# Ledger of designs, part 9: peptides against a protein of PDB entry 2MBZ

Target 1, 143 residues: chain A of PDB entry 2MBZ
Amino acid sequence: GINLTPEEKFEVFGDFDPDQYEEEVRERWGNTDAYRQSKEKTASYTKEDWQRIQDEADELTRRFVALMDAGEPADSEGAMDAAEDHRQGIARNHYDCGYEMHTCLGEMYVSDERFTRNIDAAKPGLAAYMRDAILANAVRHTP

## One batch from the design tools (peptide; aimed at target 1 T32 Y35 H94 L105)

Design b1_p11_8_s3 (made by RFdiffusion4, then SolubleMPNN; from b1_p11_8, 9 letters changed)
Fold by OpenDDE base, seed 5:
Structure b1_p11_8_s3 (fold): chain B 143 residues (1-143), chain A 11 residues (1-11)
Amino acid sequence: as target 1 above (143 residues)
Amino acid sequence: MALSLEVFLLS
């Protein structure tokens, strides 16, 4: 899996244990292109790479929370831009992420309680807000 | 950290 020591994993991911899901991920997605791409890309990642990815996620979370606190709708320019940055970040770091894939991920954020709980830890309703922003961003980029 | 799960799980 992730080529980090237990201490490094804790420093980067904290209480989240990605290895806990390795078997489930392999069973469900082991034959997909996304899985293959992610494994190939992350195989060379260092602790600093993983930390950068976590920092990017935290920054994105803060952006969405700030938008929600300001009362900006999920289809605002700011929210859609944050969704676009999210999509591009996934594509850069893990696997090809078109608008269809991104929309599917957004739906997962609200349909899988594990994702919802993890995301909403920052702010209740954040997962739903992100899903709506992701959908809006996909719509504006689809003819 | 809030989006760590998305790296591993897909819909």
Scores: peptide ipSAE 0.098, ipTM 0.784, DockQ to the pose 0.416
OpenDDE base, seeds 1, 2, 3, 4: peptide ipSAE 0.096, 0.098, 0.092, 0.094; ipTM 0.783, 0.784, 0.778, 0.786; seed 4 fails the geometry check

Design b1_p11_8_s4 (made by RFdiffusion4, then SolubleMPNN; from b1_p11_8, 8 letters changed)
Fold by OpenDDE base, seed 2:
Structure b1_p11_8_s4 (fold): chain B 143 residues (1-143), chain A 11 residues (1-11)
Amino acid sequence: as target 1 above (143 residues)
Amino acid sequence: MMLSLEVFYFA
């Protein structure tokens, strides 16, 4: 869970209530290393930490959208670099995220409707673009 | 990736 006051949670997440998914996440992924590592790391996170993470996510979203708007293919250097930064951000903030794990996350973005809807809110097709960039980045780092 | 998406996987 996220150990913030109701006021702090509102300031960071707005109308989104992450607590509503805590039980589902525990049931689906509670026995994974990723879940354990995330719970361990985030246990000490402050409001400022969560805000930083949100800012990083927003910046990454804008970066991918800009790449799409510019017509850059998902396997371009720019898109793959954005995917790499995404992977490193996950590793730094949540759990060890190798290239295989990253590709699994990318696939989830297009196979889970909740993820697709949330991501594509920024730009239609963004989830698929991210998935393709993530895959391309993984390939170039595992020749 | 939006923060809300991350919660779906490792909250």
Scores: peptide ipSAE 0.101, ipTM 0.774, DockQ to the pose 0.494
OpenDDE base, seeds 1, 3, 4, 5: peptide ipSAE 0.084, 0.097, 0.100, 0.138; ipTM 0.772, 0.775, 0.782, 0.784; seeds 1, 3, 5 fail the geometry check

## One batch from the design tools (peptide; aimed at target 1 A34 L105)

Design b1_p12_1 (made by RFdiffusion4)
Pose (drawn by RFdiffusion4):
Structure b1_p12_1 (pose): chain A 143 residues (1-143), chain P 12 residues (1-12)
Amino acid sequence: as target 1 above (143 residues)
Amino acid sequence: LNHTYVISVLAV
């Protein structure tokens, strides 16, 4: 998948070692179909592809988190759009995490505080803010 | 750093 060195993973993922939990991930759910399509896509991903996502993800925090500071609701245009923005980003980066699928991630993320701590490293409650933004975004699209 | 995309890509 990532097949990176500890140094690259640092320069890329920062102080975050996902490889260590590579096989550990499927221990949680390891039952998804999308993962299959993703592994095919992440089969050759390099440090650039992986870094490209990080710099991209960092941008996600400032805007999202900035929205929280202004005190605007997550189902807001800017927030939900930020959610739609997240969808296409993570989808085109692995296979196409559809809307319904994108939501599965939103709440299954609140369950494991390991993700939240690593994700909230930017700010507490961000996971909840995004889920609702994504959930509401999916609604305005859902027929 | 924000790992949300990275985690999501590795998750699914």

Design b1_p12_1_s1 (made by RFdiffusion4, then SolubleMPNN; from b1_p12_1, 9 letters changed)
Fold by OpenDDE base, seed 3:
Structure b1_p12_1_s1 (fold): chain B 143 residues (1-143), chain A 12 residues (1-12)
Amino acid sequence: as target 1 above (143 residues)
Amino acid sequence: MNISLGLSTLLL
């Protein structure tokens, strides 16, 4: 799990407790390379590292919301670039994330109500917009 | 719950 004190966890994640999902995540993905890589990378993460990851996610969210507000389609250059940055961020912080893996994540955002509810808190329809941008970005990088 | 995009990799 995340090796932070209860106080540090509250400062970074607020009322959300990531540890409540540890068993589910291990049951679903515990035998994958992605899970192994993530455990290895995050084992040394400090409070500041987790805060950075949250800040990067917030910035990306703001970018997507701005694109939606501007009326840019999810397959626009701007939206696809934001999706690419998201993919690369996952690669830096957690595990090697190819386009196929990324499309699976995008689909999860709209198929798992837990993600949909939390993402759409920033703007209704954001999860679907992100999924579509992720798919478009994967397509443009496929020969 | 209140998950963010940064935690999406943890909750696959």
Scores: peptide ipSAE 0.113, ipTM 0.790, DockQ to the pose 0.389
OpenDDE base, seeds 1, 2, 4, 5: peptide ipSAE 0.102, 0.107, 0.109, 0.108; ipTM 0.790, 0.781, 0.796, 0.792

Design b1_p12_1_s2 (made by RFdiffusion4, then SolubleMPNN; from b1_p12_1, 8 letters changed)
Fold by OpenDDE base, seed 4:
Structure b1_p12_1_s2 (fold): chain B 143 residues (1-143), chain A 12 residues (1-12)
Amino acid sequence: as target 1 above (143 residues)
Amino acid sequence: MNITLGLSTLLL
């Protein structure tokens, strides 16, 4: 799992405990390359690494919210670029994330109520907006 | 602070 002390975990993740999902993740994805890659990469992560990842996620969340507030469509260049950065962040920090994988993640954001609820806590409809932006970005990169 | 985007990576 995450090699942080309980205090460090709290400092980075706050009330969210990623370890709550460890068993489910293993059951669902334990035999996939993505799981293997993620476990391998994150095994060496320090508190600072995890904090960086959370900061990146927070920044991207704010970026999507700002796009929505500005009325930018999900297939705008700005929204698609944000989706691309999201994809690249996953690839950098966790596992290889092609456009097909990314679209699958986007669909999960709107089909799994846990994701939808958590994402939409930042702004109602954010999960759907992200899904649409992810799809649009995938389309423009897959001629 | 929102960790939702990071959550997607943890669940795969």
Scores: peptide ipSAE 0.094, ipTM 0.777, DockQ to the pose 0.595
OpenDDE base, seeds 1, 2, 3, 5: peptide ipSAE 0.091, 0.088, 0.087, 0.090; ipTM 0.777, 0.777, 0.772, 0.778; seeds 2, 3 fail the geometry check

Design b1_p12_1_s3 (made by RFdiffusion4, then SolubleMPNN; from b1_p12_1, 10 letters changed)
Fold by OpenDDE base, seed 1:
Structure b1_p12_1_s3 (fold): chain B 143 residues (1-143), chain A 12 residues (1-12)
Amino acid sequence: as target 1 above (143 residues)
Amino acid sequence: MMISLGLSTLLF
């Protein structure tokens, strides 16, 4: 689990408790390299590390919302760049995230209602927009 | 605070 006190967890994640999903994550991904890498990296994370990760996530969320509000298509350079930053953020903080993996994540965002609901809390349709941007970004990097 | 993108990293 995340090595934070309940108070620290609340300060960083609010009402979202990552540990409540630990069993499901282990069942689904426990035998993958991604899971191993994530556990190894995050084992040393401090409250400040987790806060930084959340701040980065918030910034990207704002970028995507701004792009949607501006009417930029999901395959615009701006949207694809945001998707690339998302992929790189996962790679830095958790596990090696290639374009295939990233595309799979994007599909999960629209197929798992829990992800869709949490993402679309920022803006309705954001999950689908992100999925499309992730796909477009993957395509431009796999000619 | 929005954790939508953070959720993806935690639950991947």
Scores: peptide ipSAE 0.083, ipTM 0.771, DockQ to the pose 0.535
OpenDDE base, seeds 2, 3, 4, 5: peptide ipSAE 0.081, 0.076, 0.083, 0.079; ipTM 0.769, 0.764, 0.771, 0.769; seed 2 fails the geometry check

Design b1_p12_1_s4 (made by RFdiffusion4, then SolubleMPNN; from b1_p12_1, 8 letters changed)
Fold by OpenDDE base, seed 5:
Structure b1_p12_1_s4 (fold): chain B 143 residues (1-143), chain A 12 residues (1-12)
Amino acid sequence: as target 1 above (143 residues)
Amino acid sequence: MNITLGLSTLLF
């Protein structure tokens, strides 16, 4: 689990409780390398580390929303670059995230209502836009 | 506070 006090968790995550998903995550992915890597990396994370991760998520959200507002297609250079930064952020903070893994995450954003609802809170259709950008970014990096 | 990155990595 996340090594923060209840007060720290509230300050970082607000009304979102990541611990409520721990059992489901363990049941679905507990035997994967990604799960093991994530547990190993995050075990040493401080409140400041988690806050940084949230700040990075906010920044990416703002970028995608700005691209959507500007009418940039999801396969534009700007959108694909934002998707690449998202992939690299996952790799840096949690687990090795190749393009295949990233595309699977993108599909989950639109197929799991929990993800869709949380992502689209910033802007309706953001989850689908991110999914499309992730796919486009993967394609442009295919040899 | 956006949880996009955190949510995606937690639930895989």
Scores: peptide ipSAE 0.089, ipTM 0.768, DockQ to the pose 0.589
OpenDDE base, seeds 1, 2, 3, 4: peptide ipSAE 0.094, 0.095, 0.076, 0.083; ipTM 0.769, 0.769, 0.759, 0.759; seeds 1, 2, 3, 4 fail the geometry check

Design b1_p12_2 (made by RFdiffusion4)
Pose (drawn by RFdiffusion4):
Structure b1_p12_2 (pose): chain A 143 residues (1-143), chain P 12 residues (1-12)
Amino acid sequence: as target 1 above (143 residues)
Amino acid sequence: MNHHKVIAVLLM
């Protein structure tokens, strides 16, 4: 998958070692189909592809988190769009985490506080803010 | 850093 050195993972993922939990991840749910399509796509991903996502993800926080500061609701245009923006980003980056699928991530994320702590490292409650943004975004699209 | 998209890619 990532097949990176500890140094690269640092320069890329920062102080985050996903490889250690590589096989551990399937332990949680390990039952998804999309993971299958993703492994095929993440089969050769390099540090650049992985870094590209990080710099991209960092941008996600400032705007999302900045929206929180202004005190605007997550189902807001800017917030939901930020959610739609997240969808295409994580989808084109692994296979195509559809809307319905993108939502599965949103709440399954709140369950494991390991993700939240690592994700909220930017700010607490961000996981909830994004889920609703993604959920609402999926609604305005859902027939 | 925000690992959200990275985590999402690894999970899916």

Design b1_p12_2_s1 (made by RFdiffusion4, then SolubleMPNN; from b1_p12_2, 8 letters changed)
Fold by OpenDDE base, seed 4:
Structure b1_p12_2_s1 (fold): chain B 143 residues (1-143), chain A 12 residues (1-12)
Amino acid sequence: as target 1 above (143 residues)
Amino acid sequence: MNITLGLATLIL
C-alpha cells in the first residue's frame, strides 16, 4: 500500500482513507497493467510525492469548478485542457493513460455511484462535466 | 482543500 505512517497519511489525505479501497481495487483491477504500473510507481513515493499529487488534484478540481461556474461548456478549450492535464497527471503519477483509457475512467465517474458522490461533493454535476470534457478531449486528439 | 480528483485516481 501507501508507504506512509498514519500521521503522514492524515496530513496528506485528511479524512480520506485510501486503504479502505485497496482490497476492492486489487479484486477488480489486480490483473491489469494499470494496477501493476501504479503499484510499481507509487512504491517509492514519499510524503512529499503524495502531497504534490494531492495538490495537483486540488488545482484541477478548482479549475473544473471554475469552468462550470463560468458556464463554459464541457467541450470548450478550457475544459478540454483541464481534462488533458488530468490525463497527463494520471500518466505521470500512476499508469499509462491513453485517451481510450481516460474515456473509460470518465464513464466510470458517472456510472459508479460511489465515484459520482465523491466527485460531486465538490460541486453537483462535476462528475458528468468531467466525463464530457474527457470525451471531448479524447475526440480532438484522435482521428 | 479538495482531494476529489485524487480520490478518483487512487481507486482507479
Scores: peptide ipSAE 0.091, ipTM 0.772, DockQ to the pose 0.490
OpenDDE base, seeds 1, 2, 3, 5: peptide ipSAE 0.080, 0.073, 0.074, 0.084; ipTM 0.767, 0.758, 0.758, 0.765; seeds 1, 2, 3 fail the geometry check

Design b1_p12_2_s2 (made by RFdiffusion4, then SolubleMPNN; from b1_p12_2, 7 letters changed)
Fold by OpenDDE base, seed 2:
Structure b1_p12_2_s2 (fold): chain B 143 residues (1-143), chain A 12 residues (1-12)
Amino acid sequence: as target 1 above (143 residues)
Amino acid sequence: MNISLGLSVLLL
């Protein structure tokens, strides 16, 4: 699990308890390369590392919301660039994330209500917008 | 506070 005290976890993740999902994640993905890579990388993460990851996620969320508010299509250059940055962020911090993997994640954002509710808390329809941007970005990079 | 990137990694 995440090597933080309960207090540190609260400071970084707030009311969200990542450990709540540990068993489910292991059952579903424990034999995947992504899971192994993530466990190996995050094992050494400090509170500051986790905070940085959350800050990056918040920044990306704000960026997507701004694009939506501006009326930019999910297949716009701006939205696709944001999707690319999201993919690269996953790759740096957790596991190798190719375009197919990224597309699968995007689909999960709209098919798993837990993700949808969490993402759309920032703006209704954000999960769908991200999914569409992720798909568009994947298409442009895999002609 | 729960963020999309964090959830993505935690739940794969």
Scores: peptide ipSAE 0.087, ipTM 0.767, DockQ to the pose 0.531
OpenDDE base, seeds 1, 3, 4, 5: peptide ipSAE 0.085, 0.083, 0.086, 0.083; ipTM 0.764, 0.760, 0.766, 0.763; seed 3 fails the geometry check

Design b1_p12_2_s3 (made by RFdiffusion4, then SolubleMPNN; from b1_p12_2, 7 letters changed)
Fold by OpenDDE base, seed 4:
Structure b1_p12_2_s3 (fold): chain B 143 residues (1-143), chain A 12 residues (1-12)
Amino acid sequence: as target 1 above (143 residues)
Amino acid sequence: MNISLGLATLLL
C-alpha cells in the first residue's frame, strides 16, 4: 500500500483513507496491468509525491468547476483539454491510460454512486460533466 | 482538498 506513516497519510489525504479500499481494488483489478503498474509506480512515492498528486487533483477539480460555472460545454476545447490533462495525469502517476480506458473511468464516475457522490461534492453534476468531457476528448483523438 | 479525483485514481 501507501508507505506513509499514519500522520503523513492524514496530512496528505485528510479524512480520506485509501487503505479502506485496498481489498476491493485488489478483488476487482488485482490481475490487471493497470493495477500492477500502479503498485510498481507508487511503491516509491514519498509524502511529497502524494501531496503533488493531490494538488494536481485539486487543481483539475477547480478547472472543471470553473468551466461549468462559465457555461462551457463539456465538448468545448477547454473541457476536453482538462479531460486530456486528467488522462495524462493518470498515465504519469499510476498506469497507462488510453482513451478507451479513460472513457471507462468516466462512465464509472456516473454509474458508481460512490464516485458520483464524492465527485459531485465539489459541484452537483460534476461527475456527468467530467464523463462527457472525457468522452468528447476521446472522440477527438480517435481517427 | 478535493479527494474525488484521488479516489478515482486509487480505485482505478
Scores: peptide ipSAE 0.125, ipTM 0.794, DockQ to the pose 0.506
OpenDDE base, seeds 1, 2, 3, 5: peptide ipSAE 0.121, 0.094, 0.090, 0.108; ipTM 0.790, 0.777, 0.775, 0.784; seed 5 fails the geometry check

Design b1_p12_2_s4 (made by RFdiffusion4, then SolubleMPNN; from b1_p12_2, 8 letters changed)
Fold by OpenDDE base, seed 2:
Structure b1_p12_2_s4 (fold): chain B 143 residues (1-143), chain A 12 residues (1-12)
Amino acid sequence: as target 1 above (143 residues)
Amino acid sequence: MNISLGLATLVL
C-alpha cells in the first residue's frame, strides 16, 4: 500500500482511504502491466510526491470545471488538451497510458458509480465531460 | 477532502 502514516494519509487524501480499494484493485487488475508499474513507481513515493499528484489532479479538475462553465464542448481544443495532460500525468506518475487505455479509463468514469459520484462532486456531469474529452483527444491523436 | 482525479489513478 501507500507508505504514509495515518496522519500523512489524512493530510494528503483527507477522508478518502485508498487502502480500502487495494484488495479489489489487486483482484481485478493485479495481473496487468499497469498495476505492476503503478506499484513499482509509487512504492518510493514520499508524502510530497503524493501531495504533488493530488495537487495536479485538483488543478485538472478546476480546469475541466472552468471549461464546462464556459460552455466549451468536450471536443474543444481546450478540453482535449486538458485530457492530454491528464493522460500524460497518469503515464508519468503511475503507468504507461496510451490513448486506448485512457479511453478505457474515461469509460470507467461513467460506468462505475463510485468514480462518477466522486468526480461529479466537483460538478455534475464532469465525469461524462471528461470521458468525452478523453475520447476526442484519443481520436485526434490516432488519425 | 477527496480528489476526484486522484481516485481515478489509484483504483486504475
Scores: peptide ipSAE 0.082, ipTM 0.766, DockQ to the pose 0.473
OpenDDE base, seeds 1, 3, 4, 5: peptide ipSAE 0.073, 0.079, 0.078, 0.078; ipTM 0.762, 0.769, 0.763, 0.763; seed 4 fails the geometry check

Design b1_p12_3 (made by RFdiffusion4)
Pose (drawn by RFdiffusion4):
Structure b1_p12_3 (pose): chain A 143 residues (1-143), chain P 12 residues (1-12)
Amino acid sequence: as target 1 above (143 residues)
Amino acid sequence: LHHSYVISVLLS
C-alpha cells in the first residue's frame, strides 16, 4: 500500500504511523467492498500521492475549523459544501467513496477514539461537525 | 497535521 520509510511517513503523514495498524485496520471491520477497490488503487501509491493528500487534508481543517469559530451550523452551505469537497477528495484518492459510503465513515469514525484523537488533533468535535456536513450533503443529493 | 483523507483512503 503505502510502502514508505519511517522518514517519509514522517515527512508525509507527520507523527502518524498507519503502517503499524495496516493489518490492524481490517480487525475493526475488514468486511468492506470499497477497501477492495482501494487496495487496487493504493497498490502503487507513493510518498507524493500520500503527501498530496496530506497538504490537501490540512487545508480541510482550516476552513472547516474556521467555520466552527464563526459559529455557523454544519448543515450550512459552506459546511456541507466542505463536506462534498471532502467526499470527492477521499473518493478520487482511493476509488470513489460514494455518498452513502462517505457517511459510513462519518459515524464509524466517532466510535473509535483512536481515529478521533488523531483526527481531532486539529480540534475536538471536528469529526461530528464533518459527519453532519457530509450527512446533510448526502441528503440534498439523495433522491 | 490532519489525516482524514489519508485515513479514509486507507480504510476505504

Design b1_p12_3_s1 (made by RFdiffusion4, then SolubleMPNN; from b1_p12_3, 9 letters changed)
Fold by OpenDDE base, seed 2:
Structure b1_p12_3_s1 (fold): chain B 143 residues (1-143), chain A 12 residues (1-12)
Amino acid sequence: as target 1 above (143 residues)
Amino acid sequence: MNISLGLSTLVL
């Protein structure tokens, strides 16, 4: 799916091999609009594009960790703003991501242990914190 | 940090 050489993939994603999940993703989500949009958008992505996406993810992680370390609740304006930026990043890079979709993703972060382990590698409880911030952000933007 | 795949995306 990702049109990078093995060397380029390693440079961007390290030991993580996204291609290992391609079949599962297709089986679970292959008939969704999100899947179609993502495949169409990412088909043209260069190494630099993927690197930017990774950098954005790393920056967001640092931002959430900093909020947690500062004791800011997940429904604080700071945490909700970070969640909003996350939502917008998904929309820009992958697929249309409304607030309902975003909350579903947040729930996945805590219900799928693979996501939880990867996210919490930065800080224990980060996945739950993100989920709660995502939910709070959705609530404040839903009349 | 490793990212995760969901809904055909690489997501944190």
Scores: peptide ipSAE 0.082, ipTM 0.769, DockQ to the pose 0.315
OpenDDE base, seeds 1, 3, 4, 5: peptide ipSAE 0.082, 0.078, 0.080, 0.080; ipTM 0.773, 0.769, 0.772, 0.769; seeds 1, 3, 4 fail the geometry check

Design b1_p12_3_s2 (made by RFdiffusion4, then SolubleMPNN; from b1_p12_3, 11 letters changed)
Fold by OpenDDE base, seed 2:
Structure b1_p12_3_s2 (fold): chain B 143 residues (1-143), chain A 12 residues (1-12)
Amino acid sequence: as target 1 above (143 residues)
Amino acid sequence: MNITLGLGTLIL
């Protein structure tokens, strides 16, 4: 998995241990291109790389929360732009992420309670908001 | 938002 020391992992991910899920991920997605791409890319990641990824995630979370607090609908330009940045971030850091893939991920955020709980820790309903924004963004970019 | 397990090993 992630080539960091236990201390480094704690510094970056805190109580979350991504290695606990390695077997499940491999069993479910191990034969996909996305899995292969992610493993290849992340194999060279340093602590600083992982920290950057976490920082980007936190920034995105704050951005979505701010949109929700402002009452902006998930299909607003602001929310769709945030969704687009999310998609591009996945593509840059992990694996090629087209709009169809992105919508599938969005659906997973609300259908897998583990994702929902983690995301909604920032704000109740955030996972659903993200899913809706992701879908809206995909629609506007699909002729 | 924490990294979670999913398609592609880990996703945001």
Scores: peptide ipSAE 0.082, ipTM 0.773, DockQ to the pose 0.322
OpenDDE base, seeds 1, 3, 4, 5: peptide ipSAE 0.080, 0.075, 0.073, 0.075; ipTM 0.774, 0.765, 0.765, 0.764; seed 3 fails the geometry check

Design b1_p12_3_s3 (made by RFdiffusion4, then SolubleMPNN; from b1_p12_3, 10 letters changed)
Fold by OpenDDE base, seed 1:
Structure b1_p12_3_s3 (fold): chain B 143 residues (1-143), chain A 12 residues (1-12)
Amino acid sequence: as target 1 above (143 residues)
Amino acid sequence: MNVTLGLSALVL
C-alpha cells in the first residue's frame, strides 16, 4: 500500500484512502505487468511524490472542465491533448500506458459507478467527456 | 478523489 502515516495520507488525500481498495485491485489486476510496475514505482513514493501526483490530477481535471465549459468537443485538439497528458501521467507515475490501455481505462470511467461518481464530482458528465477525449486521442495516434 | 487517485486505487 501507500507508505505514508495516517496523518500524511489525510494531508494528501483527505477523507479518501486509496488503500481501502488494495484487495480489490490485487484480485482484479494482481497478475498483470501494470500491477507489478505500479507496486514497484509507488513503493518508494514519499508524501511529496503523492502530493505532486494529486496536483497533476487536479490540473488535468481543471483543464477538462474548462474545455467542457467552453463548449469544446471531446475530439478537439485541446481535449485530445489533455487526454494525451493524462496517458503520459499514468505512464510516469504508475505503469506503462499505451493507447489501448488508456481506452480501456476511459471505458471503465463510465462503466464503473465508483469512478463515474468520483470523476463527475468535479463536473457532471466529466467521466464521459474524458472517455470520449481518450478515445479520440487514441484514434489520432493509431495508424 | 481525482482520476489519478482512482487509477491508483481502483484500476491498478
Scores: peptide ipSAE 0.090, ipTM 0.775, DockQ to the pose 0.435
OpenDDE base, seeds 2, 3, 4, 5: peptide ipSAE 0.086, 0.084, 0.081, 0.086; ipTM 0.772, 0.774, 0.769, 0.774; seed 5 fails the geometry check

Design b1_p12_3_s4 (made by RFdiffusion4, then SolubleMPNN; from b1_p12_3, 11 letters changed)
Fold by OpenDDE base, seed 5:
Structure b1_p12_3_s4 (fold): chain B 143 residues (1-143), chain A 12 residues (1-12)
Amino acid sequence: as target 1 above (143 residues)
Amino acid sequence: MNITLGLAALVL
């Protein structure tokens, strides 16, 4: 799992415990390259690394919420750029994330109610908005 | 709640 003390985990993630999903992730994705890459990459992460990842995610959330509040469509340049930054963040921090993979993640955000509930805690409909932006971004980058 | 670490680091 995440190589932090219980205190450090609380400082970074609060009441959310990412380790509670480790077994399910292993069962569903343990034989994938993405799983292997993520485990290898995150094995050396410090508290500061995890905090940076959380900060990046919070910033991205604020960007999407601001776009929604402004009435920008999910296929706007602003929304697609936010989706691209999300994809690149995954690639940088966790595993190779091409446009096909990213689209699959977007679909999961709306098909798995646990993801939907977690994402929509910031703003109702955010998961669907992100999925649509991810799809639009993939389309514009596919000739 | 972080959107990147949704439910798992793999399925961000």
Scores: peptide ipSAE 0.096, ipTM 0.771, DockQ to the pose 0.442
OpenDDE base, seeds 1, 2, 3, 4: peptide ipSAE 0.084, 0.083, 0.078, 0.094; ipTM 0.764, 0.765, 0.761, 0.770

Design b1_p12_4 (made by RFdiffusion4)
Pose (drawn by RFdiffusion4):
Structure b1_p12_4 (pose): chain A 143 residues (1-143), chain P 12 residues (1-12)
Amino acid sequence: as target 1 above (143 residues)
Amino acid sequence: RNHTYIIAVLSV
């Protein structure tokens, strides 16, 4: 998958070692189909592909988090769009985490506080803010 | 850093 050195993972993922939990991840659910399509895609991903996502993800925080500061709701245009923006980003980066699938991530993320702590490292409650943004975004699209 | 995209890619 990532097949990176501790140094690269640092320069890329920062102080975050996903490889250690590589096989641990399937322990949680290890039952998804999308993961299959993703492994095929992440089979050769390099540190650049991985860094590209990080710099991209960092941008996600400032805007999302900035929306929280202004006190605007998550189902807001800017927030939901930010959610749609997240979808295409994480989808084109692994296979295509559809809307319905993108939502599965939103709440399964609140369950494991490991993700939240690592994700909220930017700010607490961001996971909830994004889920609703993604959920609402999926609704305005859902037939 | 924000690992949301990375986590999502590795998760699914």

Design b1_p12_4_s1 (made by RFdiffusion4, then SolubleMPNN; from b1_p12_4, 9 letters changed)
Fold by OpenDDE base, seed 4:
Structure b1_p12_4_s1 (fold): chain B 143 residues (1-143), chain A 12 residues (1-12)
Amino acid sequence: as target 1 above (143 residues)
Amino acid sequence: MNPLLGLAALLL
């Protein structure tokens, strides 16, 4: 798993415990290239690396919330750009994330209630908004 | 706030 001490994990992830999902993730995805790439990349990550990843995720969350609060549609340039940054963040930090993969992730955000609850903790409907923005961004990049 | 990227990265 993540090579941090329990204290470091708490400092970086707070109430979110990634370790509780490790077995399920391995069962569902352990034979995929994405899983392999993620394990290989993250094996060398320091506390500072994980903190940066969390900071990026928090910034992206705030950005999507701000777009929703402003009434920007999920297929706006702003929302699609935020979705693109989300995709690129996954690609940079974890595994190759094409537009098809990204749309699958977006669908998971609304179909798996655990994801929906975690995402919508920031703002109700955020998971659906992200899914729609991800789809719109994929469409504009795959004409 | 729970990590959006973290959820995608860790739960996928």
Scores: peptide ipSAE 0.076, ipTM 0.761, DockQ to the pose 0.570
OpenDDE base, seeds 1, 2, 3, 5: peptide ipSAE 0.075, 0.073, 0.074, 0.075; ipTM 0.756, 0.760, 0.758, 0.757; seed 1 fails the geometry check

